# Peptides against a protein of PDB entry 5EIB, part 158

Target 1, 366 residues: chain A of PDB entry 5EIB
Amino acid sequence: VDLEPGTMDSVRSGPFGQIFRPDNFVFGQSGAGNNWAKGHYTEGAELVDSVLDVVRKESESCDCLQGFQLTHSLGGGTGSGMGTLLISKIREEYPDRIMNTFSVMPSPKVSDTVVEPYNATLSVHQLVENTDETYCIDNEALYDICFRTLKLTTPTYGDLNHLVSATMSGVTTCLRFPGQLNADLRKLAVNMVPFPRLHFFMPGFAPLTSRGSQQYRALTVPELTQQMFDSKNMMAACDPRHGRYLTVAAIFRGRMSMKEVDEQMLNVQNKNSSYFVEWIPNNVKTAVCDIPPRGLKMSATFIGNSTAIQELFKRISEQFTAMFRRKAFLHWYTGEGMDEMEFTEAESNMNDLVSEYQQYQDATAD
Target 2, 366 residues: chain A of PDB entry 5EIB as posed
Amino acid sequence: VDLEPGTMDSVRSGPFGQIFRPDNFVFGQSGAGNNWAKGHYTEGAELVDSVLDVVRKESESCDCLQGFQLTHSLGGGTGSGMGTLLISKIREEYPDRIMNTFSVMPSPKVSDTVVEPYNATLSVHQLVENTDETYSIDNEALYDICFRTLKLTTPTYGDLNHLVSATMSGVTTCLRFPGQLNADLRKLAVNMVPFPRLHFFMPGFAPLTSRGSQQYRALTVPELTQQMFDSKNMMAACDPRHGRYLTVAAIFRGRMSMKEVDEQMLNVQNKNSSYFVEWIPNNVKTAVCDIPPRGLKMSATFIGNSTAIQELFKRISEQFTAMFRRKAFLHWYTGEGMDEMEFTEAESNMNDLVSEYQQYQDATAD

## One batch from the design tools (peptide; made by RFdiffusion4, then SolubleMPNN)

Design b2_p18_2_s4 (from b2_p18_2, 6 letters changed)
Fold by OpenDDE base, seed 2:
Order: sequence, then structure tokens, then C-alpha cells
Structure b2_p18_2_s4 (fold): chain B 366 residues (1-366), chain A 18 residues (1-18)
Amino acid sequence: as target 1 above (366 residues)
Amino acid sequence: PVPQPFATHGKPARKPKA
């Protein structure tokens, strides 16, 4: 789905374009112009019914529909505005299904789109209410991984998207291979989301390898475990050491000892016990899949529900507030049928979410 | 250049302004 045809043509002409049904390419002509309101109330609203017809058809063809996975950006008008409209409409029609998102968080380090803080804040408001699970994929963290860790002198969207693809492949491992922990979206939600609003995850991946650096570094289970818990490998721009983990899932891939994995996972928890809440028992889950990712012997994917994710929302909120106080560009949103009240409601709900994360960070076992 | 509110995303990721 896109409001621009050129994106769909790029997917269709790509090396995997033929895996998608031609009839499932739904696209507009005008685009959203990086405006959330165009995505949500105008251009996206004209296209949403044609998307829902395809969603219904594909849902009816499922032997067992667990839920939906949306991949979108929160900085752009289509992914943010139309993406959240689509989430709302799917939630209304399928209230008993899991809504899962891969939400790309905007960063001024990656984009020159000045209104991204508005698009992100308006999107986060919708995600708080209408998603069950949201992977926060922060373009700032992806850029910093590419530049600092992978030593890429000029990171591209291709390099960032490679990290996203590796992470998405990692977190979906349990859904794609039999006999895994969190084998369905609902079990993942039950294990990862102790409080309904606190469903935002920080993903991480090990090993971090640049495109073309075939360092066949034989990574060990201890090295994978250590890298997976390193703040530098988090794909959300927050430091886990500034918060506490509510829940964690670790997905190992490749031929390894389950015993060694369990020992290393216990060791990392014990060494970092101050960074876990003590009042959620058995809050770390581990899975091992014998099938490695393509081109790697072993990998580990991290999913963290941490109160440190409030740093990401605070960054967006600060940027939003600095623009909104000046009424900067508001007429581009209000001209598409939005009220200023929706901005204040979205800001309030995101600040409430930050306060909730802080409350649970400071909570002790009574 | 004046930052555009609705800038088009290029293929390269932006370098942080030092």
C-alpha cells in the first residue's frame, strides 16, 4: 500500500516483486506529501476502503488468522497518517485479532522533513490505543549502528533497511518455524506486554554485520548474548541502563546448545539484575531455532519492553513541543480537516505514556 | 537552504550536522 505509484513499481520490479499478488498492490496517485493529515483524513481516506477490501479477502483466505502486521514509517504522511487510519479501521473490523506494527521512528539525523515530530506524535497517539505490539525501529539508532558500529562513512537507507530486515526476520522467527516459544502473536503479547498501553518494544540484533563484510566471525553463544544486551545494538535510541526491563524475549537462531543458551541468558540477567523489575517473575523468555538466517551460522534477536523507551518518546515530545508552541506549519494539517485539539490530545497521551513508564520504572515490589 | 516542512526523502541517510 502506498499513496504514490512509484513505490509500488519499485517493489514490483524488485528481486522479490513477483511474490506479491498484483491485485494486492493498492496505491494512490497524489501521495501524502509527508503530511499525516493527508494520509489520515484526505488522500488516505479515499484509498482506505480499497485496502480494506483486499485485507478482508486475504483474511477470509486464512486457515487461522492470528492478526495483522503493519510495516510503516511515523515520519512520512502515508505510513503515519494512512497507516494509523488503516490500523484503526482494521481494529474496528477485527477487534479480537492482534495488531502488530513495525514502526520506524523519525530522526533529524536521517531526514530533513521538519514536520516529522507532528507525524510521529499523532501516530504514537493512535498506536497507544489501537496496537497490541509495536516494534520501535528508530532511524537514529539505525544510523548510529551503521556509522559507529558498522563503520559506514555514509549510511544509506539501504543500510538502515538491511538492519530493519534482519530484525524483522529475527522477531518473526517463532511465527515462521514450528515448535518455538511465542509461536503466535497472542502468546508474544501475553509474554511481552504486562500492561496494555506499555506495548512498545526495543528490538536488537546480533551479529551486526555490514553489507559485504563477510566477516565469518564464528560468533559464540556468549558473544551473541553479550551483544544482544549491549545498548549499542538496540534499534531504539534509548539506553536500557537508564530504565528497567519489564519483559524480554531472546530468539537464537542456528545450531547451538540450548543448555549453553540458558546458562548465558541466566548469567546476563544476574549481571544486569538492577536493570530488570523484580516484581514481574519469569520476565525473560528464550527461544532457539536450529535454522540460521541466510548468510549467518548463528544469530540472536532481542525484544525488550523497557521503561528506558520513554527516552525515545521524550525526544519526539520535545521536538513536537518546540514546533507546536510556535504553531509552525499547523495550517498544513488544519487545512486537511484536523483540529488543533487533536495535536494537544496526542501530546497529552504521549506524555501520559512517558509518565506510566516512569511510574513502573520506580515501582518496587510491595 | 530553509528546511522544508514536507521534504522528499533522498536515498542517502542525512549526515548529522556537526
Scores: peptide ipSAE 0.035, ipTM 0.455, DockQ to the pose 0.018
Fold by OpenDDE base, seed 1:
Structure b2_p18_2_s4 (fold): chain B 366 residues (1-366), chain A 18 residues (1-18)
Amino acid sequence: as target 1 above (366 residues)
Amino acid sequence: PVPQPFATHGKPARKPKA
């Protein structure tokens, strides 16, 4: 789905364009112009029914519909505005199904789109209420991984999207291969989401290695375990050491000893015990899939629900507040039928989410 | 081998112009 045709044409002409049904390409002509209100109330609202018709058709063809997965950006107008409209409409029609998102967080390091803080804040307001699971994929963290860890002097969107694809493949492993932990979206939510509003995950992937060091690096269970808990491997721009993990899932892929995985996972928890809440018992879950990702002997994917994710929301909130106090570009949103009150409500709800994460960070066992 | 970022001929992610 897109509000412009050019993105859809790039998918069709791509190496995997043939895996999608032609009738499942729904697109507009004008785009959202990086305006959330165009995505949500005007251009996106005109297209939403055509998307819902496709969603119904594909849902009816499913033997066991668990839920929906949306991949979108929060900085743009289409992914943010129309994406959150679609989430709302799908949730209204399928209230008993899991809503999962891969939400790409904006960064001024990656994009010069001045209104991204508005689009992100308005989107987060919708995601808090209408999703069950949200993977926070932060363009700032992706850029920093590409530059610092992968030693790319000039990261491209393709380099960032490669990390996104590896992460998405990792977190969906349990859904795609039978006999795994979190084998369905509902079990993932039950294991990862202790509080309904606190469903924003920091993903991480291992191994991450520069081209120059790849030949010299062993792939071992201890190295994967150490790397996936390293703050530098988080796909969200927050430091887990500034917060506490509510819940964690680790997904190992490849031929390895389950015993060695369990030993290393216990060791890393014990070494990092100060960064876990003590009042959620058995809050770390581990899965091992014998099937490695393409081109790797083994990998580990991390999913963290951490109170440190508030650093990401604080960054967006600070940028939002600095623009909103000046009423910068508000006429672009109000001209599409929005009120200034909707901005204030979205800011308030995001600040409430930050306060809720802080409350559980400071919570002690009685 | 680590998923090597494809040297994608894509548009560079905009560096903040200093």
Scores: peptide ipSAE 0.017, ipTM 0.420, DockQ to the pose 0.018
Fold by OpenDDE base, seed 4:
Structure b2_p18_2_s4 (fold): chain B 366 residues (1-366), chain A 18 residues (1-18)
Amino acid sequence: as target 1 above (366 residues)
Amino acid sequence: PVPQPFATHGKPARKPKA
């Protein structure tokens, strides 16, 4: 789905364009112009019914519909505005199904789109209420991985998208291979989300590999385990040492000893015990899949529900507040049918979410 | 080296067509 046709043509002409049904390409002509309100109230609202018709058709063809997965950006107008409209409309029609998102968080390091903090804040407000699981794919973290870890002097969207694809492949491993932990979206939610609003995940991947590098370092289980808990391997720009893990899932891929994995996972938990909440028993889950990622001997994917995710929301909130105090660009949103109150409600709900994460960070077992 | 922004595809927010 897009509000511009050119993205769909790029998907069709791509190496995997043939895996998608032609009728499932729903697109507009005008685009959202990086305006959340255009995505949510105008151009997106004109297109939403035709998307819902496709969603219904594909849902009816499922033997067992678990839920929905949306991949979108929060900095743009289409992914943010129309994406959150779609989430709301799908939730209204399928209230018993899991809503899962891969939400790309904006960064000033990656984009000069000045209104991204508005689009992100308005989107987070919708995601707090209408999703069950949200993977925070932060362009700040992706850029920092490319620049600092991969030593790419001029990161490209191709480099960032390679990290996104590796992360998405990692977190979906348990859904794609039988006999794994969190084998369905509902079990993932039950294991990862102790409180309904606190459903934002920090994904991480090891080994970090540049696109086009054939020299994949063969890592050991100890090296994978240590790297997956390193803040430098997180796809969200948060330091886990500034918070506490509510829940963790670790997905190992490749031929390895389960015993060695369990020993290393116990060692890393014990070493980092101060960074876990003590009042959630058995809050670390481990899976091992014998099938490695393509081109790697082994990998580890991390999913963390950490109170440190508040650093990401604080960064967006600070950028939002600095613009909103100046009433910068508000007329572009209000002219599409938004009220200024929707900005203050979205800011309030995101600040409440930050306060909730802080409360659970400071909570002790009495 | 200080990280520099890379080339963005960022489109300006479009004003409503009057």
Scores: peptide ipSAE 0.013, ipTM 0.468, DockQ to the pose 0.025
Fold by OpenDDE base, seed 5:
Structure b2_p18_2_s4 (fold): chain B 366 residues (1-366), chain A 18 residues (1-18)
Amino acid sequence: as target 1 above (366 residues)
Amino acid sequence: PVPQPFATHGKPARKPKA
């Protein structure tokens, strides 16, 4: 789905364009112009019914519909505005199904779109209320991984999207292979979300190796485990050491000893025990899938529900507040039928979310 | 008071206010 045709043509002409049904390409003509309100109230509102018709058709064809997975950008008008409109409409029609998102967080290091803090804040407000699970894929973190860890001097969207694809493949492993932990979206929510509003995840992937170091790297369970819990490997720009894990899932892929995985997972928990809440029993879950990802002998994917995610929301909130106090570009949103009150409500709800994460960070068993 | 994890998970997501 896009509000621009050119993106769909690029997908169709791409090496994987034939994976998607032609009739499932829904697109507009005018785009959202990086404006959330265009995505949500005007251009996106004109297209949403056509998307819902496709969603209904595909849902009816499912033997057992678990829920929905949306991939979108929170910085752009289509992904943010229309994406959140679509989430709302799907939630209205399918209130008993899981809503899962892969939400790409904006960064000034990656995009020059000045209004991204508005689009992100308005989107987070919708995601807090209308999603069950949200993977926070932060362009800030992706850029830093590409530059610092992968040693890419000039990270491209292709390099960032490679990390996104690896992460998405990793977190969906349990859904795609039988007999795994979190084998369905609802079971993932039950294991990962302890409080309904606190459903924002820090994903991570291992191995991350620079091209120059690939030939010298042995892949071992200890190295995967160590890298997966490293703050520099988080796909959200948060330091887990500044917060506490509410819940964790680790998904190993490849031929490895379950015993060795369990030993390393116990070791990393014990070594980092101060960064876990003690009042959530059995809050770390581990899965091993014998099928490695393409081109790797083994991998590990991390899913963390951490109170450190508040650092991401604080970053967006600070940028939002600095613009909103100046009333910068507000007329572009209000001109699309949006009320200025919705900015204040979105800011308030995101600040409430930050306060909730802090409350659970400071909570003791006593 | 100790937080009660998972106590609210079975509640349907709040219906969007109409």
Scores: peptide ipSAE 0.049, ipTM 0.486, DockQ to the pose 0.183; fails the geometry check

Design b2_p18_3_s1 (from b2_p18_3, 10 letters changed)
Fold by OpenDDE base, seed 5:
Structure b2_p18_3_s1 (fold): chain B 366 residues (1-366), chain A 18 residues (1-18)
Amino acid sequence: as target 1 above (366 residues)
Amino acid sequence: MEREERERKIIEERRKAK
């Protein structure tokens, strides 16, 4: 789905374009112009019914529909505005199904779009209310991983998207292979989301290795475990050491000893015990899938529900507030039929979310 | 200019402005 035809042509002409049904390409002509309000109230609203018709058709073809997965950016107008409109409309029609998102967070390091703080804040407001699970994929973190860890001097969107694809593949492992932990979206939500509003995940992937060091790196369970819990490997730009883990899932892939995995997972929890809440019992879950990812002998994927995610929301909020107090570009949104009150509501809800994370961070076992 | 080269230039310009 896109509000621009050129993106669909790029996907269709790409190496995997043929995996999608032609009738499932739904696109507009005018684009959103990086405006959330165009995506949500005007251009996106004109297209949404056509998308819902496709969603219904595909849902009816499912033997057992678990839910929906949306991949979108929060910085652009289509992914943010139309994406959140779609989430809302799907939630209305399928209230008992899981809504899962892969939400790409904007960063001033990798984008030239000045209104991204508006688009992101307005999107987060919708995601808080209408999603059950959101993987926060932060372009700032992706850039920093590419530059610092992968030793890419000038990261591209291709390099960032490679990390996104690896992460998406990792977190969906248990959904794609039978007999695993979190084998369905609802079980994932039960294990990962102790509080309904606190459903924003910090993903991570291991191994992350620079091209120059790949030949010298032995992939071992201890190394995967260590790297997976390293703050530098988080796909969200927050430090887990500044918060506490509410819940964690670790998904190992490849042929390895379950005993060794359990030992290393116990060791890393014990070493980092101060960074876990003590009042949620059995809050770390581990899965092992014998099937490695393509090109690797083994990997580990991390899913963290951490109160440190508030750092990401604070960053967006600060940028939003600095722009909104000046009413900068506000007329571009109000001109599409958006009420200015929705900006203040979105800001308030995101600040409430930050406060909720802080409350649970400071909570102790009585 | 290939899309990747344009994207690279945008990223570099933003990095220099911080």
Scores: peptide ipSAE 0.022, ipTM 0.606, DockQ to the pose 0.016
Fold by OpenDDE base, seed 4:
Structure b2_p18_3_s1 (fold): chain B 366 residues (1-366), chain A 18 residues (1-18)
Amino acid sequence: as target 1 above (366 residues)
Amino acid sequence: MEREERERKIIEERRKAK
């Protein structure tokens, strides 16, 4: 789905274009122009019924519908505005199904779109209320990985998207392959989300490999475990050491000893015990899948529900506040039918979310 | 150019390119 035709043509002409049904390509002509309000109230609202018709058709063809997975950007108008409209409409029609998102957070290092803080804040407000689990894929973190860790002088969207694809492949491993932890979307939510509003995840991946580096030496289980918990491997620009883990899932892929994995996972928990809440028992889950990712002998994927995610929301909030206090570009949003009060409500809800994370960070076992 | 004019121009250029 897109409000622009060019993205659909690129997908259709791509190496995987034939795996999608032609009738499932739903697109507009005018785009959202990086405006959340165009995606949510005007251009997106005109297209949403056509998307819902496809969603219904595909849902009816499912033997067992678990839920929905949306991949979208929060900086652009389509992914942010129309994406959150779709989430709301799907939630209304399927209230008992899991809503899962891969939400790409904007960064000024990657994009010069000045209104991205508005689009992101308005989107986070919707995601807090209408999703069950959200993977925060932060363009700030992706850029920093490409530039600092992978030593790419000028990171491209291709380089960033390679990291996104590796992460998405990792976190969905338990859904696609039989493993010791046979997870569905609902079981993932039960294991990862102790409080309904605190459903934003920090994903991480090891080993970090560039798209051109086919000859990465296979890591050992100890090295994978160490790198997976390293802040430099996080796809969200937060330091886990500045917060507390509420819950963690670790997904290992490749042929390895389960005993060695369990030993290394215990060691890393003990070493980092000060960064876990003590009042949530059994808050670390480990899965092993014998099938490695393409081009690697083994990998580890991290999913963290950490109070450190508030650093990401604070960054967006600071950028939002700096623009909103000046009423910069508000007329572009209000001209599409939204109220200025929605900005204040979205800011307030995101600040409340930050306060909730801080409350649980400071909580101690009684 | 005032910061706001520069910001508007960037947004408009991206809006046209998109």
Scores: peptide ipSAE 0.000, ipTM 0.365, DockQ to the pose 0.029
Fold by OpenDDE base, seed 3:
Structure b2_p18_3_s1 (fold): chain B 366 residues (1-366), chain A 18 residues (1-18)
Amino acid sequence: as target 1 above (366 residues)
Amino acid sequence: MEREERERKIIEERRKAK
């Protein structure tokens, strides 16, 4: 789905364009112009019914519909505005299904789009209320991984999207292959989301290796485990050491000893025990899939529900507040039928979310 | 304290619910 037609041709011409049904390409003509309100109230609102018709058709064809997965950006107008409109409409029609998102957070390191803080804040407000599970994929973290870890001097969207794809493949492993842990979206939610509003995940992936170092790096379970818990491998721009893990899932892929995985996972938990809440029992879950990702012998994917995720929301909130106090660009949003009060509500809800994370960070086992 | 105990119970119940 897009509000621009040119993206559809790019997908169709891509290596996997033929896996998608032609009728499932729904697109507009005008785009959102990086405006959430265009995505949510005008251009997106004109297209949403056509998307819902496709969603309904595909849902009816499912033998067992678990829920929905949306991949979108929060900095742009289409992914943010229309994406959150779709989430709302799908939630209304399918209230008993899981809503899962892969939400790409904006960063000034990647884009100079000045209104990204508005689009992100307005989107987060919708995600808090209408999603069950949100993977926070931060363009700032992706950029930093590409630059610092992968040694790419000038990271491209292609480089960032490669990390996104690896992460998405990792976190969906349990859904796609036989396994006991997180075998469906609802089980994932039960394991990962102790409190309904606190459903924002910090994903991570291992191995992350520069091209020049690939030949020298052994892939071992201890190395994967250590890298997976390293703050430098987090796809969200927050330091897990500044918060506490509420829940964690680790997904290993490849031929490895389950015993060795369990031993290494226990060791890393014990080593990092101060970074876990003590009052949630058995808050780390581990899965092993014997099927490696393409091009790797083994990998590990991390899913963390951490109170440190508040750093991401604080960053967005600070940027939002600085713009909103100046009423910068507000007329672009209000001109599309949006009320200024929606900005204040979105800001308030995001600040409440930050406060909730902080409350659980400070909670003790009494 | 009472809230945390309730929250723990909810978490435990959810984890038992397969």
Scores: peptide ipSAE 0.017, ipTM 0.503, DockQ to the pose 0.016
Fold by OpenDDE base, seed 1:
Structure b2_p18_3_s1 (fold): chain B 366 residues (1-366), chain A 18 residues (1-18)
Amino acid sequence: as target 1 above (366 residues)
Amino acid sequence: MEREERERKIIEERRKAK
């Protein structure tokens, strides 16, 4: 789905374009112009019914519909505005199904789109209410991984999207291969989301290795485990050491000893015990899939529900506040039928979310 | 007015104006 035809043509002409049904390509003509309000109230609102018709058709073809997975950006107008409109409409029609998102967070290091803080804040306000699980994929973190860890001098969107795809493949492993931990979206939510509003995940992937060092690196379970818990490997620009893990899932892929995995997971958990809440028992879950990802002998994917995720929301909030105080570009949104009150409500709800994370960070077992 | 009702109203008003 897109409000621009050119993106859909690129997908269709791509190496995997033929795996998608032609009738499932729904697109607009005008785009959102990086405006959340165009995505949510105008251009997106005109297209949403056509998308819902496709969603209904595909849902009816499922033997057992678990829920929905949306991949979108929060900085743009389409992914943010129309994406959150779709989430709201799907949630209304399918209230008993899981809503899962891969939400790409904006960064001024990656994009020159000045209104990204508005689009992101307005989107987070929707995601807090209408999603069950949200993987926070932060362009800030992706850029830093590409530059610092992968030693890419000038990271491209292709380089960032490679990390996104590896992460998405990792976190969906248990859904795609039967007999694993978190084998369905609902089970994942039960294990990962102890509090309904606190459903924003910090993903991570291992191995992350520069092209120049790949040939010299042995892939071992200890190395994967260590790297997976390293703050530099998080796909969200947060330091887990500044917060506490509420819940963690680790997904190992490849031929390895389950015993070795369990030993290494115990070791890393003990080493990082100060960064876990003590009042949620058995809050670390581990899965091992014997099928490696393509091109790797083994990998590990991390899913963290950490109170440190508030650093991401604080960054967006600070950027939002700096713009909103000046009423910068606000007329672009109000001209689409929005009220300034919607901005204030969205800011407030995101700040409330930050406060909730802080509350549980400071909570003790006593 | 609940957020969802406000959002619906804005969407409906725009659909009628086109």
Scores: peptide ipSAE 0.049, ipTM 0.752, DockQ to the pose 0.832

